# Peptides against a protein of PDB entry 7MKK: the designs that were tried, part 67

Target 1, 71 residues: chain A of PDB entry 7MKK
Amino acid sequence: SMKEKVKAKLVEIRKFVPFIRRVRIDFQDTLSKVQGHRLDALVNLLDREDVSMSSLNKIEVIIDKLRTRFN

## One batch from the design tools (peptide; made by RFdiffusion4, then SolubleMPNN)

Design b2_p24_2_s2 (from b2_p24_2, 13 letters changed)
Fold by OpenDDE base, seed 5:
Structure b2_p24_2_s2 (fold): chain B 71 residues (1-71), chain A 24 residues (1-24)
Amino acid sequence: as target 1 above (71 residues)
Amino acid sequence: SSKEEEEKKQEEFLDELLKEIDSI
């Protein structure tokens, strides 16, 4: 079901939460306040269970871009 | 609905973050 697919996607994406937190902390002094806040908000969003597949797909793209930028 | 508005705000947030990353 779609619900099961969303849950599975969320599980996979949550594997990158430590990475996102690491980026947020390691680059805290170079990130703008807004950029830092947005990364915090991204982590907070992934704590939720009511994230749509559309949002999860966007988050995957975001994570890929972060991985490219911050290794 | 409140849920729909929240989802829209989430999408807007993600879109802004997506645009922002390349400038970090």
Scores: peptide ipSAE 0.678, ipTM 0.906, DockQ to the pose 0.789
Fold by OpenDDE base, seed 1:
Structure b2_p24_2_s2 (fold): chain B 71 residues (1-71), chain A 24 residues (1-24)
Amino acid sequence: as target 1 above (71 residues)
Amino acid sequence: SSKEEEEKKQEEFLDELLKEIDSI
């Protein structure tokens, strides 16, 4: 079901929360205040359980871009 | 609906963040 797929996707994406937090801290001096705030907001969003599949797919792309840029 | 509006704002946030990463 779509509900189960969403749950599975959320579990997989949440594995990258520590990475996002690390980017936020390690590059704090390089990131603008707005960029830092957006990363914080992204982490907060991933704490929710009502995120749509559309949003989760976008978040996955975001994480991939972060990984490419920062490691 | 309120839920629909919130979801739309969430999508807009993600779209902006996606654009922003390329400029970091």
Scores: peptide ipSAE 0.676, ipTM 0.906, DockQ to the pose 0.777
Fold by OpenDDE base, seed 4:
Structure b2_p24_2_s2 (fold): chain B 71 residues (1-71), chain A 24 residues (1-24)
Amino acid sequence: as target 1 above (71 residues)
Amino acid sequence: SSKEEEEKKQEEFLDELLKEIDSI
């Protein structure tokens, strides 16, 4: 079901939460206040269970971009 | 609905973040 697919996707994406937090802290001086706030908001979003498949797919793209930019 | 509006705002946030990362 879609519900199970969303849950499985969320579990996989949550594995990158520590990475996102590390980027937020390690590059705090490089990031603007708005950029830092957006990364915080991203982490908070991933702590929720009511995230759509559409949103999760976009988050995967975001994580890929972050990994490319910040090792 | 409130739920639908919240989901829309979440997607707008994610779209903005996608654009922003290339400029970080």
Scores: peptide ipSAE 0.676, ipTM 0.906, DockQ to the pose 0.801
Fold by OpenDDE base, seed 3:
Structure b2_p24_2_s2 (fold): chain B 71 residues (1-71), chain A 24 residues (1-24)
Amino acid sequence: as target 1 above (71 residues)
Amino acid sequence: SSKEEEEKKQEEFLDELLKEIDSI
């Protein structure tokens, strides 16, 4: 079901929360205040249960780009 | 609705972040 797909996607994306936190901290001095805040907000968003599939798909793309840029 | 507006703001936030990553 769609509900199950959303839950599964959320679980998979949450596996990258430690990575996002690491990028935020390791590159804190090179990130702008806005960029740092956005990464913090991204982590906070992933703590929620009510994230849409649309948002999760965008977050997946964001994580892929972060991985490409930051290992 | 409040939920709809929140979702729109969330999408806008994600779109901006997506555009910005290459400049980090």
Scores: peptide ipSAE 0.678, ipTM 0.906, DockQ to the pose 0.759

Design b2_p24_2_s3 (from b2_p24_2, 10 letters changed)
Fold by OpenDDE base, seed 1:
Structure b2_p24_2_s3 (fold): chain B 71 residues (1-71), chain A 24 residues (1-24)
Amino acid sequence: as target 1 above (71 residues)
Amino acid sequence: EEKKKRDEEQEKFLDELEEEIDSV
């Protein structure tokens, strides 16, 4: 079901939370204050259980871009 | 309606974040 797919996607995306936190810290001097705040907000968003598939797909793209640029 | 509004704001946040990462 779509609900099961969303839950599975959320579990997979959450595996990158430590990476997002690491980017936030390691590149704090390079990132703007706004960028830092947005990364913090992204981590907080992933703590929720009611994230849509649309949002999860966007987050996956964001993580891929972060990986390309920061490690 | 509250959920709908939150979802819309969340999508805008994610779009802006994606654009910002592209500008780094």
Scores: peptide ipSAE 0.639, ipTM 0.896, DockQ to the pose 0.773; fails the geometry check
Fold by OpenDDE base, seed 3:
Structure b2_p24_2_s3 (fold): chain B 71 residues (1-71), chain A 24 residues (1-24)
Amino acid sequence: as target 1 above (71 residues)
Amino acid sequence: EEKKKRDEEQEKFLDELEEEIDSV
């Protein structure tokens, strides 16, 4: 079901939370205040259970971009 | 209603974040 797919995607995306936190800290001096705040907000968003598939797909793209920029 | 509004705000937030990462 779609609900099961959302849960599965959320579990996979949450595996990158430590990476996002690491980017936030390691590059704090390079990131703008707004960017840092948004990364914090992104981590907080992933604590929620009601994240849509649309949002999860966008987060996946964001993570891919972060991996490209910050390894 | 509240959920729809929240989803829209989340998508805007994520779009802006994506654009900012491209600028880093």
Scores: peptide ipSAE 0.642, ipTM 0.897, DockQ to the pose 0.871; fails the geometry check
Fold by OpenDDE base, seed 2:
Structure b2_p24_2_s3 (fold): chain B 71 residues (1-71), chain A 24 residues (1-24)
Amino acid sequence: as target 1 above (71 residues)
Amino acid sequence: EEKKKRDEEQEKFLDELEEEIDSV
């Protein structure tokens, strides 16, 4: 079901939470306050259980872009 | 309805974050 697919996607995306946290911390001096806050908000979003597939797909793109920049 | 509004705000947030990353 779509619900099961969303849950599975959420589980996979959550594997990158430590990476997002690491980016926020390791590059804190080069990130603006708003950028840091947005990364924190992204992590907080992934703590929720009601994230849509649309949002999860966008988050996946964001993570890929972060990996490209901060690898 | 509250969920719909939250989802819209969430999508807007993610779009803005993506744009910011693209602009760096």
Scores: peptide ipSAE 0.638, ipTM 0.896, DockQ to the pose 0.742
Fold by OpenDDE base, seed 5:
Structure b2_p24_2_s3 (fold): chain B 71 residues (1-71), chain A 24 residues (1-24)
Amino acid sequence: as target 1 above (71 residues)
Amino acid sequence: EEKKKRDEEQEKFLDELEEEIDSV
């Protein structure tokens, strides 16, 4: 079901939460305050259980971009 | 309705974040 797919994807995406947190901290001096806040908000978003598949797909793209930029 | 509003704000946030990362 779609619900099961969402849950599965959320589990996979959450594996990158530590990475996002590290980007936020390790590059704090490079990132603007707004960017830092947005990364914090992204982590907080992933703590939720009601994230849509659409949002999860966007988050996946964001994570890929972060990985490209910040390793 | 609160959920709908939150979802809309969330999507805007994600879109803006995606665009901004391209400029970092």
Scores: peptide ipSAE 0.639, ipTM 0.896, DockQ to the pose 0.701; fails the geometry check

Design b2_p24_2_s4 (from b2_p24_2, 10 letters changed)
Fold by OpenDDE base, seed 4:
Structure b2_p24_2_s4 (fold): chain B 71 residues (1-71), chain A 24 residues (1-24)
Amino acid sequence: as target 1 above (71 residues)
Amino acid sequence: EEKEKRDKEQEEFLDKLLEEIDKV
């Protein structure tokens, strides 16, 4: 079902939460306050269970950008 | 209604974050 697909995608995306937290800390001096706060908010969003597939797809793009820049 | 509002705000947040990462 669509619900099962969303749950599976969310599980995969959550594997990157430790990476997002590391970017937030390791590059704190490079990031603006706004950028840092948005990364914190992204982690908080991924703690939710009711994230849409649309949002999860955007989060994948965000993670890919972070990996390209910071890893 | 409350969910729809939250979903919209969440999408706007993600769009802003996408834009800001390119400025780092």
Scores: peptide ipSAE 0.654, ipTM 0.900, DockQ to the pose 0.795
Fold by OpenDDE base, seed 3:
Structure b2_p24_2_s4 (fold): chain B 71 residues (1-71), chain A 24 residues (1-24)
Amino acid sequence: as target 1 above (71 residues)
Amino acid sequence: EEKEKRDKEQEEFLDKLLEEIDKV
């Protein structure tokens, strides 16, 4: 079902939370205050269970961009 | 609906974050 797909996607995306936290800390001096705040908000968003597939797909693109820029 | 409003605001937040990563 779509609900099961959302849950599975959320589990996969949550595996990158430690990476997002690491980027936020390691590049704190390079990131603007706004960028840092948005990364914090992204981590907090991933603690929720009511995240849509649309949002999860955007978060996947965000993670891919972060991986490209920050390894 | 409160959920629809929240979902929209969340998507707008994610769109802004996508744009900001390219500026780092």
Scores: peptide ipSAE 0.656, ipTM 0.902, DockQ to the pose 0.858; fails the geometry check
Fold by OpenDDE base, seed 1:
Structure b2_p24_2_s4 (fold): chain B 71 residues (1-71), chain A 24 residues (1-24)
Amino acid sequence: as target 1 above (71 residues)
Amino acid sequence: EEKEKRDKEQEEFLDKLLEEIDKV
């Protein structure tokens, strides 16, 4: 079902929470305050269970961009 | 209504974040 797909994708995306936290800390001096706050908000969003597939797809793209830029 | 508003604000937040990562 769509609900099962959402749950599975959320589990996979949550594996990158430690990476997002690491980017936020290691690049704190390079990131603007706004960028840092948005990364914090992204981590907080991933603690929720009511995230849509649309949002999860965007978060996946965000993570891929972060990986490309920050290793 | 509250859920729809929250979902919209969340999508706008994610869109802004997508745009800003390219500017780092």
Scores: peptide ipSAE 0.655, ipTM 0.901, DockQ to the pose 0.810
Fold by OpenDDE base, seed 5:
Structure b2_p24_2_s4 (fold): chain B 71 residues (1-71), chain A 24 residues (1-24)
Amino acid sequence: as target 1 above (71 residues)
Amino acid sequence: EEKEKRDKEQEEFLDKLLEEIDKV
């Protein structure tokens, strides 16, 4: 079901939470305040259980961009 | 209503974050 797909994708995306937290800390001096706050908000969003597939797809793209730029 | 508003704000936030990463 769509619900099962969302749950599975959320589990996979949550594996990158430690990476997002590290980017936020390691590049704190390079990131703008706005960028830093948005990364904090992204981590907080991933603590939720009601994240849509649309949001999870965007978050996947965000993580890929972060990996390309910061790793 | 509150959930729909939150979901919209969340999508707008994610779109802004996507844009900001490209500026770094």
Scores: peptide ipSAE 0.653, ipTM 0.900, DockQ to the pose 0.758

Design b2_p24_3_s1 (from b2_p24_3, 10 letters changed)
Fold by OpenDDE base, seed 1:
Structure b2_p24_3_s1 (fold): chain B 71 residues (1-71), chain A 24 residues (1-24)
Amino acid sequence: as target 1 above (71 residues)
Amino acid sequence: SVLSKEELELLDEVFREEEERKKK
């Protein structure tokens, strides 16, 4: 079901929360205020259980882009 | 840049759509 697919996707995406937090901290002095705030908001969003598949797919793209540039 | 303009726009889209969805 779509519900199970969303749940599985959310579990996989959450594995990258520590990575996002490290980017946020390691580049704290380089990040603009808006960039830092958006990363914080992203982590907060991933703590929710009701994130849509559409959002998770977009978040995956963002994480992939971050991973290609960092670590 | 840690996050490009396009990546920021994509994040904003995510946040906006999630807010609109939970309002319904």
Scores: peptide ipSAE 0.760, ipTM 0.931, DockQ to the pose 0.808
Fold by OpenDDE base, seed 4:
Structure b2_p24_3_s1 (fold): chain B 71 residues (1-71), chain A 24 residues (1-24)
Amino acid sequence: as target 1 above (71 residues)
Amino acid sequence: SVLSKEELELLDEVFREEEERKKK
């Protein structure tokens, strides 16, 4: 089911929450307030279980881009 | 820049869509 697929995708994406947190902290002094707030909001969103597959797919793209730049 | 303009826009799209979905 789509619900099960979402749960599985969310589990996989959550593996990168520590990475996102590290980016947020390591670049805190260079991040704009908007950028910092968006990263915080992203982490907060991933703490929820009611995230759509569409959103998770977009988040994966963002994480992939960050990983490319920051290991 | 840690997040590009395009990446910020994509995040904003995510947040907007999630908020619109959740309010239903």
Scores: peptide ipSAE 0.759, ipTM 0.930, DockQ to the pose 0.752
Fold by OpenDDE base, seed 2:
Structure b2_p24_3_s1 (fold): chain B 71 residues (1-71), chain A 24 residues (1-24)
Amino acid sequence: as target 1 above (71 residues)
Amino acid sequence: SVLSKEELELLDEVFREEEERKKK
């Protein structure tokens, strides 16, 4: 079902939460306030159970871009 | 830049859409 697919996608995306946190900390002095707050908000969002597939797909794009730049 | 303008805009879209969905 779609519900099961969303849950599975969320589990996979959550594997990158530690990576997002590392980017946030490693670039603490370089990030603008807006950039830092957005990364914090992203981590907080991924703690929720009711994230949509649309949002998860967009988040995956962002994570892929970050991984490309920051290994 | 750690996050490009386009990436920030995409994040803002995510947050906006999630907030709107929660209202329903």
Scores: peptide ipSAE 0.760, ipTM 0.931, DockQ to the pose 0.803
Fold by OpenDDE base, seed 3:
Structure b2_p24_3_s1 (fold): chain B 71 residues (1-71), chain A 24 residues (1-24)
Amino acid sequence: as target 1 above (71 residues)
Amino acid sequence: SVLSKEELELLDEVFREEEERKKK
């Protein structure tokens, strides 16, 4: 079901929360205020249970790009 | 830059759409 797929995707995306937090901290002095705030908000969003598949797919794209740049 | 313009725009889209469908 879509509900199961969303849950599975959320579990997979959450595996990268530590990575996102690390990027946020490591580049704290380089990040603009808006960039830092957006990363914080992203982590907070991923803490929720009710995230849409649409959002998760977009977040996955962002994480993939971050991983490419920051290992 | 940690987040490109396009990535920031994509995040903003995520947050906007999520706020429209759920309470913060």
Scores: peptide ipSAE 0.760, ipTM 0.931, DockQ to the pose 0.667

Design b2_p24_3_s2 (from b2_p24_3 with D5K M8L E16K E18Q R21K E23K)
Fold by OpenDDE base, seed 1:
Structure b2_p24_3_s2 (fold): chain B 71 residues (1-71), chain A 24 residues (1-24)
Amino acid sequence: as target 1 above (71 residues)
Amino acid sequence: DVLDKETLDLLDEVFKEQEEKEKE
């Protein structure tokens, strides 16, 4: 079901929460206040269970972009 | 430049979608 797919996707994306937090801290001095706040908000969003598949797919792209810049 | 314009736009879309979902 779509619900099960969302749950599975959310579990996989949550594995990157420590990474997002690390980016937030490592680049704290170079990130603008707005950028830092957005990363914090992203982490907070991933604690929720009502995130849509559309949002999760976009978050996956965001994480990939962060990984490209971080590494 | 950790968050470029494209990344920021995607974040904004995510937050907007979530906000709209909560208002429905």
Scores: peptide ipSAE 0.724, ipTM 0.920, DockQ to the pose 0.806
Fold by OpenDDE base, seed 2:
Parts: C-alpha cells; structure tokens; sequence
Structure b2_p24_3_s2 (fold): chain B 71 residues (1-71), chain A 24 residues (1-24)
C-alpha cells in the first residue's frame, strides 16, 4: 500500500539524519543563518511520521546532492 | 555556497508542501 511505501521510504531516509547533522555542524561557519535553519528544519521534519511521499522523494534528491558534494 | 540554488529550491518546496498538508 501507499502507506507502507511511505513508511518504508521514511525509515530509509532517516538513516541519513546523522549525515545531515554532520553537514550542518561541519559547515556551520560557512552556512548562512537561513541555510542552517533549513537543514535544522529538515532534520526536525524527519522526526515526524506524517511526511508525504512527494516530500520524501524530494528529500532523497537533496540527500543525494549533499552526498555528492560532501564526503 | 554550501547549498546551491537547486538544493535550496527543493527544500523550500518540501517545507511548503508540509505547510499545506498541516492545513488539511
């Protein structure tokens, strides 16, 4: 079901929360206040269970971009 | 910039979508 797919996607994306937090901290001095807040908000969003599949798909792309740019 | 325009735009879309969902 779509509900099960959303739950599975969320579980997989949550594996990258530590990575997102690491990017946020490692580049704290180079990130603008707004950029830092966006990363913080992303982490906070992933603590929720009511995230849409559309959002999760976009978050996956965001993580891929971060992984490509950062070690 | 650490976050390029495309990444920032995607983030904005995500947060906008969730904001609209909260209004349902």
Amino acid sequence: as target 1 above (71 residues)
Amino acid sequence: DVLDKETLDLLDEVFKEQEEKEKE
Scores: peptide ipSAE 0.724, ipTM 0.920, DockQ to the pose 0.872
Fold by OpenDDE base, seed 5:
Structure b2_p24_3_s2 (fold): chain B 71 residues (1-71), chain A 24 residues (1-24)
Amino acid sequence: as target 1 above (71 residues)
Amino acid sequence: DVLDKETLDLLDEVFKEQEEKEKE
């Protein structure tokens, strides 16, 4: 079902939360307050259970972009 | 920038989508 697919996708995306947190901390002084807040909000969003598949697909692209630029 | 314009735009879309869900 779509609900099961969303849950599975969310589990996979959550594996990158530590990476997102690391980017946030490593570049804390470089990031603007707005950029830092956006990363914090992203991590907070991934704690929720009601994230849409559309959002999860976009978040996957965001993570891929970050992974391409950072270790 | 750590977050380029495209990445920031995608983030904004995500948060907007979730905001619309919360509003419903």
Scores: peptide ipSAE 0.724, ipTM 0.920, DockQ to the pose 0.836
Fold by OpenDDE base, seed 3:
Structure b2_p24_3_s2 (fold): chain B 71 residues (1-71), chain A 24 residues (1-24)
Amino acid sequence: as target 1 above (71 residues)
Amino acid sequence: DVLDKETLDLLDEVFKEQEEKEKE
């Protein structure tokens, strides 16, 4: 079901929460306040269970972009 | 930069979508 797919996707995306936190901390001084806040909000969002598939797909792209930029 | 405009735009879309979802 779609619900099962969402849950599975969320589980997979949550595996990157430590990575997102690392980016947030490692670049804390480089990130603007807005950028830092957005990353914090992203982590907080991923703690929820009601994230849509649309959002999860976008978050996956965001994570990929972070992975590309993260050194 | 770590978060370019495109990434920020995507984040904004996510948060807006979730906000609207919660209101429904």
Scores: peptide ipSAE 0.725, ipTM 0.920, DockQ to the pose 0.819

Design b2_p24_3_s3 (from b2_p24_3, 9 letters changed)
Fold by OpenDDE base, seed 2:
Structure b2_p24_3_s3 (fold): chain B 71 residues (1-71), chain A 24 residues (1-24)
Amino acid sequence: as target 1 above (71 residues)
Amino acid sequence: DVLSEEELKLLDEVFEEEKKRKEK
C-alpha cells in the first residue's frame, strides 16, 4: 500500500539523519542562519511519522545533492 | 554554498506542504 511505501521510504531516509547533522555541525561557521535553521528543521521533520511521499521525494533529492557535495 | 538557493527553495516547499497538510 501507499502507506507502507511511505513508511519504508521514511525508514531509509532516516539513515541519513546522522549525515545531515554532521553537515550542520561541520559547516556551522559557514552556514547562514537560514541555512542552519532549515537543516535543523529537516532533522526535526524526519523525527515525525506523518510525512507525505511528496515531501520525502523532495528530501531525497536534497540529501543526494548534499552527499554529492560533502561525501 | 552549503545549500544552494534551489535547495533552500525545495526545503521551503517541503515545510510549507507539511504545514498545510497538518491544517487539514
Scores: peptide ipSAE 0.750, ipTM 0.925, DockQ to the pose 0.811
Fold by OpenDDE base, seed 3:
Parts: structure tokens; sequence; C-alpha cells
Structure b2_p24_3_s3 (fold): chain B 71 residues (1-71), chain A 24 residues (1-24)
């Protein structure tokens, strides 16, 4: 079901929350206020269970790009 | 640049999308 797929995707994406937090902290001085805020908001969003598949797919793209840049 | 303009736009879409869903 879509519900099961969402949960599975959320579990996978949550594995990268520590990475996102690390980027946020390591580049705190480089990040603009908006960038920092967006990363904080992203982490907060991923703490929720009510996230759409559409959003999770977009988040996955962002994480993949971040991983490419920051290992 | 830590987050590109494209990535910021994508994040904004995410947040707006989730905001709208939660308000419904």
Amino acid sequence: as target 1 above (71 residues)
Amino acid sequence: DVLSEEELKLLDEVFEEEKKRKEK
C-alpha cells in the first residue's frame, strides 16, 4: 500500500538525519539564514510521521545532492 | 554554496506542500 511505501521511504530517509544535522553544524557559518532555517525545518519535518510520498521523493533528491557534495 | 537555488526551491515546495496538507 501507499501507506506502507511512505513508512518505508520515511525510514530510509531518516537514516540521513544525522548527516543533515552534521551538514547544518559543520557549515553553520557558511549557510545563509534561509539555508540554515530550511535545513532545520527539514530535520523537524522528518521527525513527523505525516509526510507525503511526494515530499519524501523531493527530500530524497535533496539528500542525494547533499551527499554528493559532502560525502 | 551548501544549498543551491534549485534545492532551496525544492525544499520550499516540500514545506508548502506539507503545510497545505496539514491544513486540510
Scores: peptide ipSAE 0.751, ipTM 0.925, DockQ to the pose 0.808
Fold by OpenDDE base, seed 5:
Structure b2_p24_3_s3 (fold): chain B 71 residues (1-71), chain A 24 residues (1-24)
Amino acid sequence: as target 1 above (71 residues)
Amino acid sequence: DVLSEEELKLLDEVFEEEKKRKEK
């Protein structure tokens, strides 16, 4: 079901929360206030259980781009 | 930039989508 797919995607995306937190802290001085706030909000969103598949797909794109630039 | 303008826009779309969905 779509519900099960969403849950599975959310579990996979959450594996990258530590990575997002690391980027947020490592580049704290480089990030604008807006960028920092958006990353914080992203982490907070991923704590929620009710996230749409559309949102998760977009988040995955962002994470993939970040992973390409940072390791 | 850590986040490009495109990535910031995409994040804003996410947050707006989730905001609207939760308001219903």
Scores: peptide ipSAE 0.751, ipTM 0.925, DockQ to the pose 0.807
Fold by OpenDDE base, seed 1:
Structure b2_p24_3_s3 (fold): chain B 71 residues (1-71), chain A 24 residues (1-24)
Amino acid sequence: as target 1 above (71 residues)
Amino acid sequence: DVLSEEELKLLDEVFEEEKKRKEK
């Protein structure tokens, strides 16, 4: 079901929360205020259980882009 | 840049979509 697919994707995406936090901290002095705030908001969003598949797909793209640039 | 303008835009879309879902 779509519900199970969302749940599975959310679990996979959450594995990258520590990575996002490290990017946020390691580049704290380089990040603009908006960039830092958006990363914080992203981490907060991933703590929720009701994230849509559409949002998760977009978040996956963002994480992939971050991973190609960092670590 | 840690996040490009395109990536910031994509994040904003995510936040707006989730905001709308919460309000609906």
Scores: peptide ipSAE 0.751, ipTM 0.926, DockQ to the pose 0.813

Design b2_p24_3_s4 (from b2_p24_3, 7 letters changed)
Fold by OpenDDE base, seed 5:
Structure b2_p24_3_s4 (fold): chain B 71 residues (1-71), chain A 24 residues (1-24)
Amino acid sequence: as target 1 above (71 residues)
Amino acid sequence: SVLDKETLDLLDEVFEEQKKKEEE
């Protein structure tokens, strides 16, 4: 079912929460307050269970972009 | 920057989607 697919995708994406937190901390002084807030909000969003597949797919792209830029 | 315009735009889309979902 779609519900099961969403849950599976959410589990996979949540594996990157520590990475997102690391980016947030490592670049805390470089990020603007707005940018930092966006990353915090992203982490908070991933604690929720009512995230759409569309959003999860976008979050996956965001994580890929961060991974490409993060050393 | 760590978050370029494209990344920020995607984030905004995600947050707007969630906002609309909560309003349903």
Scores: peptide ipSAE 0.726, ipTM 0.919, DockQ to the pose 0.828
Fold by OpenDDE base, seed 1:
Structure b2_p24_3_s4 (fold): chain B 71 residues (1-71), chain A 24 residues (1-24)
Amino acid sequence: as target 1 above (71 residues)
Amino acid sequence: SVLDKETLDLLDEVFEEQKKKEEE
Protein backbone atom coordinates (compact mmCIF):
# COMPACT_ATOMS: atom_id res chain seq x y z
CA SER B 1 0.00 0.00 0.00
CA MET B 2 0.99 3.63 -0.45
CA LYS B 3 0.79 4.13 3.31
CA GLU B 4 3.33 1.36 3.93
CA LYS B 5 5.59 2.71 1.19
CA VAL B 6 5.50 6.16 2.78
CA LYS B 7 6.41 4.71 6.18
CA ALA B 8 9.30 2.74 4.70
CA LYS B 9 10.63 5.75 2.78
CA LEU B 10 10.38 7.96 5.86
CA VAL B 11 12.37 5.44 7.94
CA GLU B 12 15.13 5.36 5.32
CA ILE B 13 15.29 9.13 4.93
CA ARG B 14 15.42 9.70 8.70
CA LYS B 15 18.73 7.80 8.75
CA PHE B 16 20.24 10.90 7.12
CA VAL B 17 18.99 13.41 9.72
CA PRO B 18 22.34 13.32 11.59
CA PHE B 19 24.10 14.00 8.27
CA ILE B 20 21.85 16.98 7.51
CA ARG B 21 22.47 18.35 11.01
CA ARG B 22 26.21 17.95 10.51
CA VAL B 23 26.14 19.83 7.20
CA ARG B 24 24.18 22.61 8.89
CA ILE B 25 26.73 22.95 11.70
CA ASP B 26 29.97 22.30 9.76
CA PHE B 27 29.08 24.95 7.19
CA GLN B 28 27.20 27.32 9.48
CA ASP B 29 29.52 30.23 8.67
CA THR B 30 29.42 29.52 4.93
CA LEU B 31 25.67 28.99 4.59
CA SER B 32 23.47 32.02 4.11
CA LYS B 33 20.74 32.63 6.67
CA VAL B 34 18.19 31.39 4.12
CA GLN B 35 20.12 28.20 3.40
CA GLY B 36 20.62 27.48 7.09
CA HIS B 37 16.95 28.04 7.81
CA ARG B 38 15.96 25.68 4.98
CA LEU B 39 18.12 22.89 6.41
CA ASP B 40 16.70 23.46 9.90
CA ALA B 41 13.18 23.31 8.51
CA LEU B 42 13.99 20.10 6.62
CA VAL B 43 15.16 18.39 9.82
CA ASN B 44 12.02 19.55 11.61
CA LEU B 45 9.81 18.26 8.79
CA LEU B 46 11.37 14.80 9.04
CA ASP B 47 10.15 14.55 12.66
CA ARG B 48 6.59 14.47 11.30
CA GLU B 49 4.65 11.41 10.11
CA ASP B 50 2.35 13.14 7.62
CA VAL B 51 4.93 13.80 4.89
CA SER B 52 3.71 12.94 1.39
CA MET B 53 5.44 10.48 -0.93
CA SER B 54 6.03 13.32 -3.40
CA SER B 55 7.85 15.31 -0.73
CA LEU B 56 9.83 12.27 0.43
CA ASN B 57 11.01 11.60 -3.12
CA LYS B 58 12.19 15.20 -3.42
CA ILE B 59 13.89 15.02 -0.03
CA GLU B 60 15.76 11.91 -1.20
CA VAL B 61 17.07 13.89 -4.18
CA ILE B 62 18.08 16.75 -1.88
CA ILE B 63 20.01 14.37 0.38
CA ASP B 64 21.74 12.81 -2.64
CA LYS B 65 22.80 16.27 -3.79
CA LEU B 66 24.14 17.07 -0.32
CA ARG B 67 26.04 13.77 -0.16
CA THR B 68 27.56 14.33 -3.60
CA ARG B 69 28.77 17.75 -2.54
CA PHE B 70 29.98 17.00 1.00
CA ASN B 71 30.64 13.22 1.16
CA SER A 1 27.16 28.44 -2.91
CA VAL A 2 26.77 25.51 -0.50
CA LEU A 3 23.21 24.87 -1.69
CA ASP A 4 22.67 25.57 -5.36
CA LYS A 5 19.47 26.99 -6.84
CA GLU A 6 18.16 23.56 -7.84
CA THR A 7 18.48 22.25 -4.28
CA LEU A 8 16.86 25.37 -2.84
CA ASP A 9 14.00 25.11 -5.34
CA LEU A 10 13.39 21.49 -4.34
CA LEU A 11 13.32 22.48 -0.67
CA ASP A 12 10.82 25.24 -1.39
CA GLU A 13 8.62 22.79 -3.31
CA VAL A 14 8.68 20.35 -0.39
CA PHE A 15 7.67 23.01 2.13
CA GLU A 16 4.94 24.37 -0.13
CA GLU A 17 3.52 20.88 -0.72
CA GLN A 18 3.38 20.17 3.00
CA LYS A 19 1.80 23.55 3.68
CA LYS A 20 -0.95 22.86 1.14
CA LYS A 21 -1.54 19.38 2.56
CA GLU A 22 -2.04 20.76 6.05
CA GLU A 23 -4.46 23.40 4.77
CA GLU A 24 -6.72 20.87 2.99
Scores: peptide ipSAE 0.726, ipTM 0.918, DockQ to the pose 0.869
Fold by OpenDDE base, seed 2:
Structure b2_p24_3_s4 (fold): chain B 71 residues (1-71), chain A 24 residues (1-24)
Amino acid sequence: as target 1 above (71 residues)
Amino acid sequence: SVLDKETLDLLDEVFEEQKKKEEE
């Protein structure tokens, strides 16, 4: 079911929460306040269970972009 | 920059989607 797929995707995406936190801290002085807040908000969002598949797919793209730029 | 325009736009889309979902 879609619900099961969402849960599975969320579990996989959550594995990158420590990475997102690392980006936030390592580039704290480079990021604007708004950019930093957006990363914090992203981490907070991933604590929730009511995230859509559409959002999770976009978050996966965001993480890929961060991975490309971070290291 | 670490977060380019495309990345920021995607983040905004995610947050807007969740905002709409919470209003359902």
Scores: peptide ipSAE 0.726, ipTM 0.918, DockQ to the pose 0.813
Fold by OpenDDE base, seed 4:
Structure b2_p24_3_s4 (fold): chain B 71 residues (1-71), chain A 24 residues (1-24)
Amino acid sequence: as target 1 above (71 residues)
Amino acid sequence: SVLDKETLDLLDEVFEEQKKKEEE
């Protein structure tokens, strides 16, 4: 079911939460207040269970972009 | 910058989508 697919995708995306937190801290002085806040909000969002598949797919792209630019 | 315009736009889309979902 779509519900099960969302849960599976969320489990996979959550594996990158420590990475997102690392980016937030390592670049704290470089990030603007708005950018830092958005990363914090992203981490908080991934603690929830009511995240859509559309959002999870976009978050996957965001993580890929962060991985490309982070160190 | 760490977060370029494209990445920031995607983040904004995510948060807008979740806001709309919560309001449904």
Scores: peptide ipSAE 0.726, ipTM 0.919, DockQ to the pose 0.828

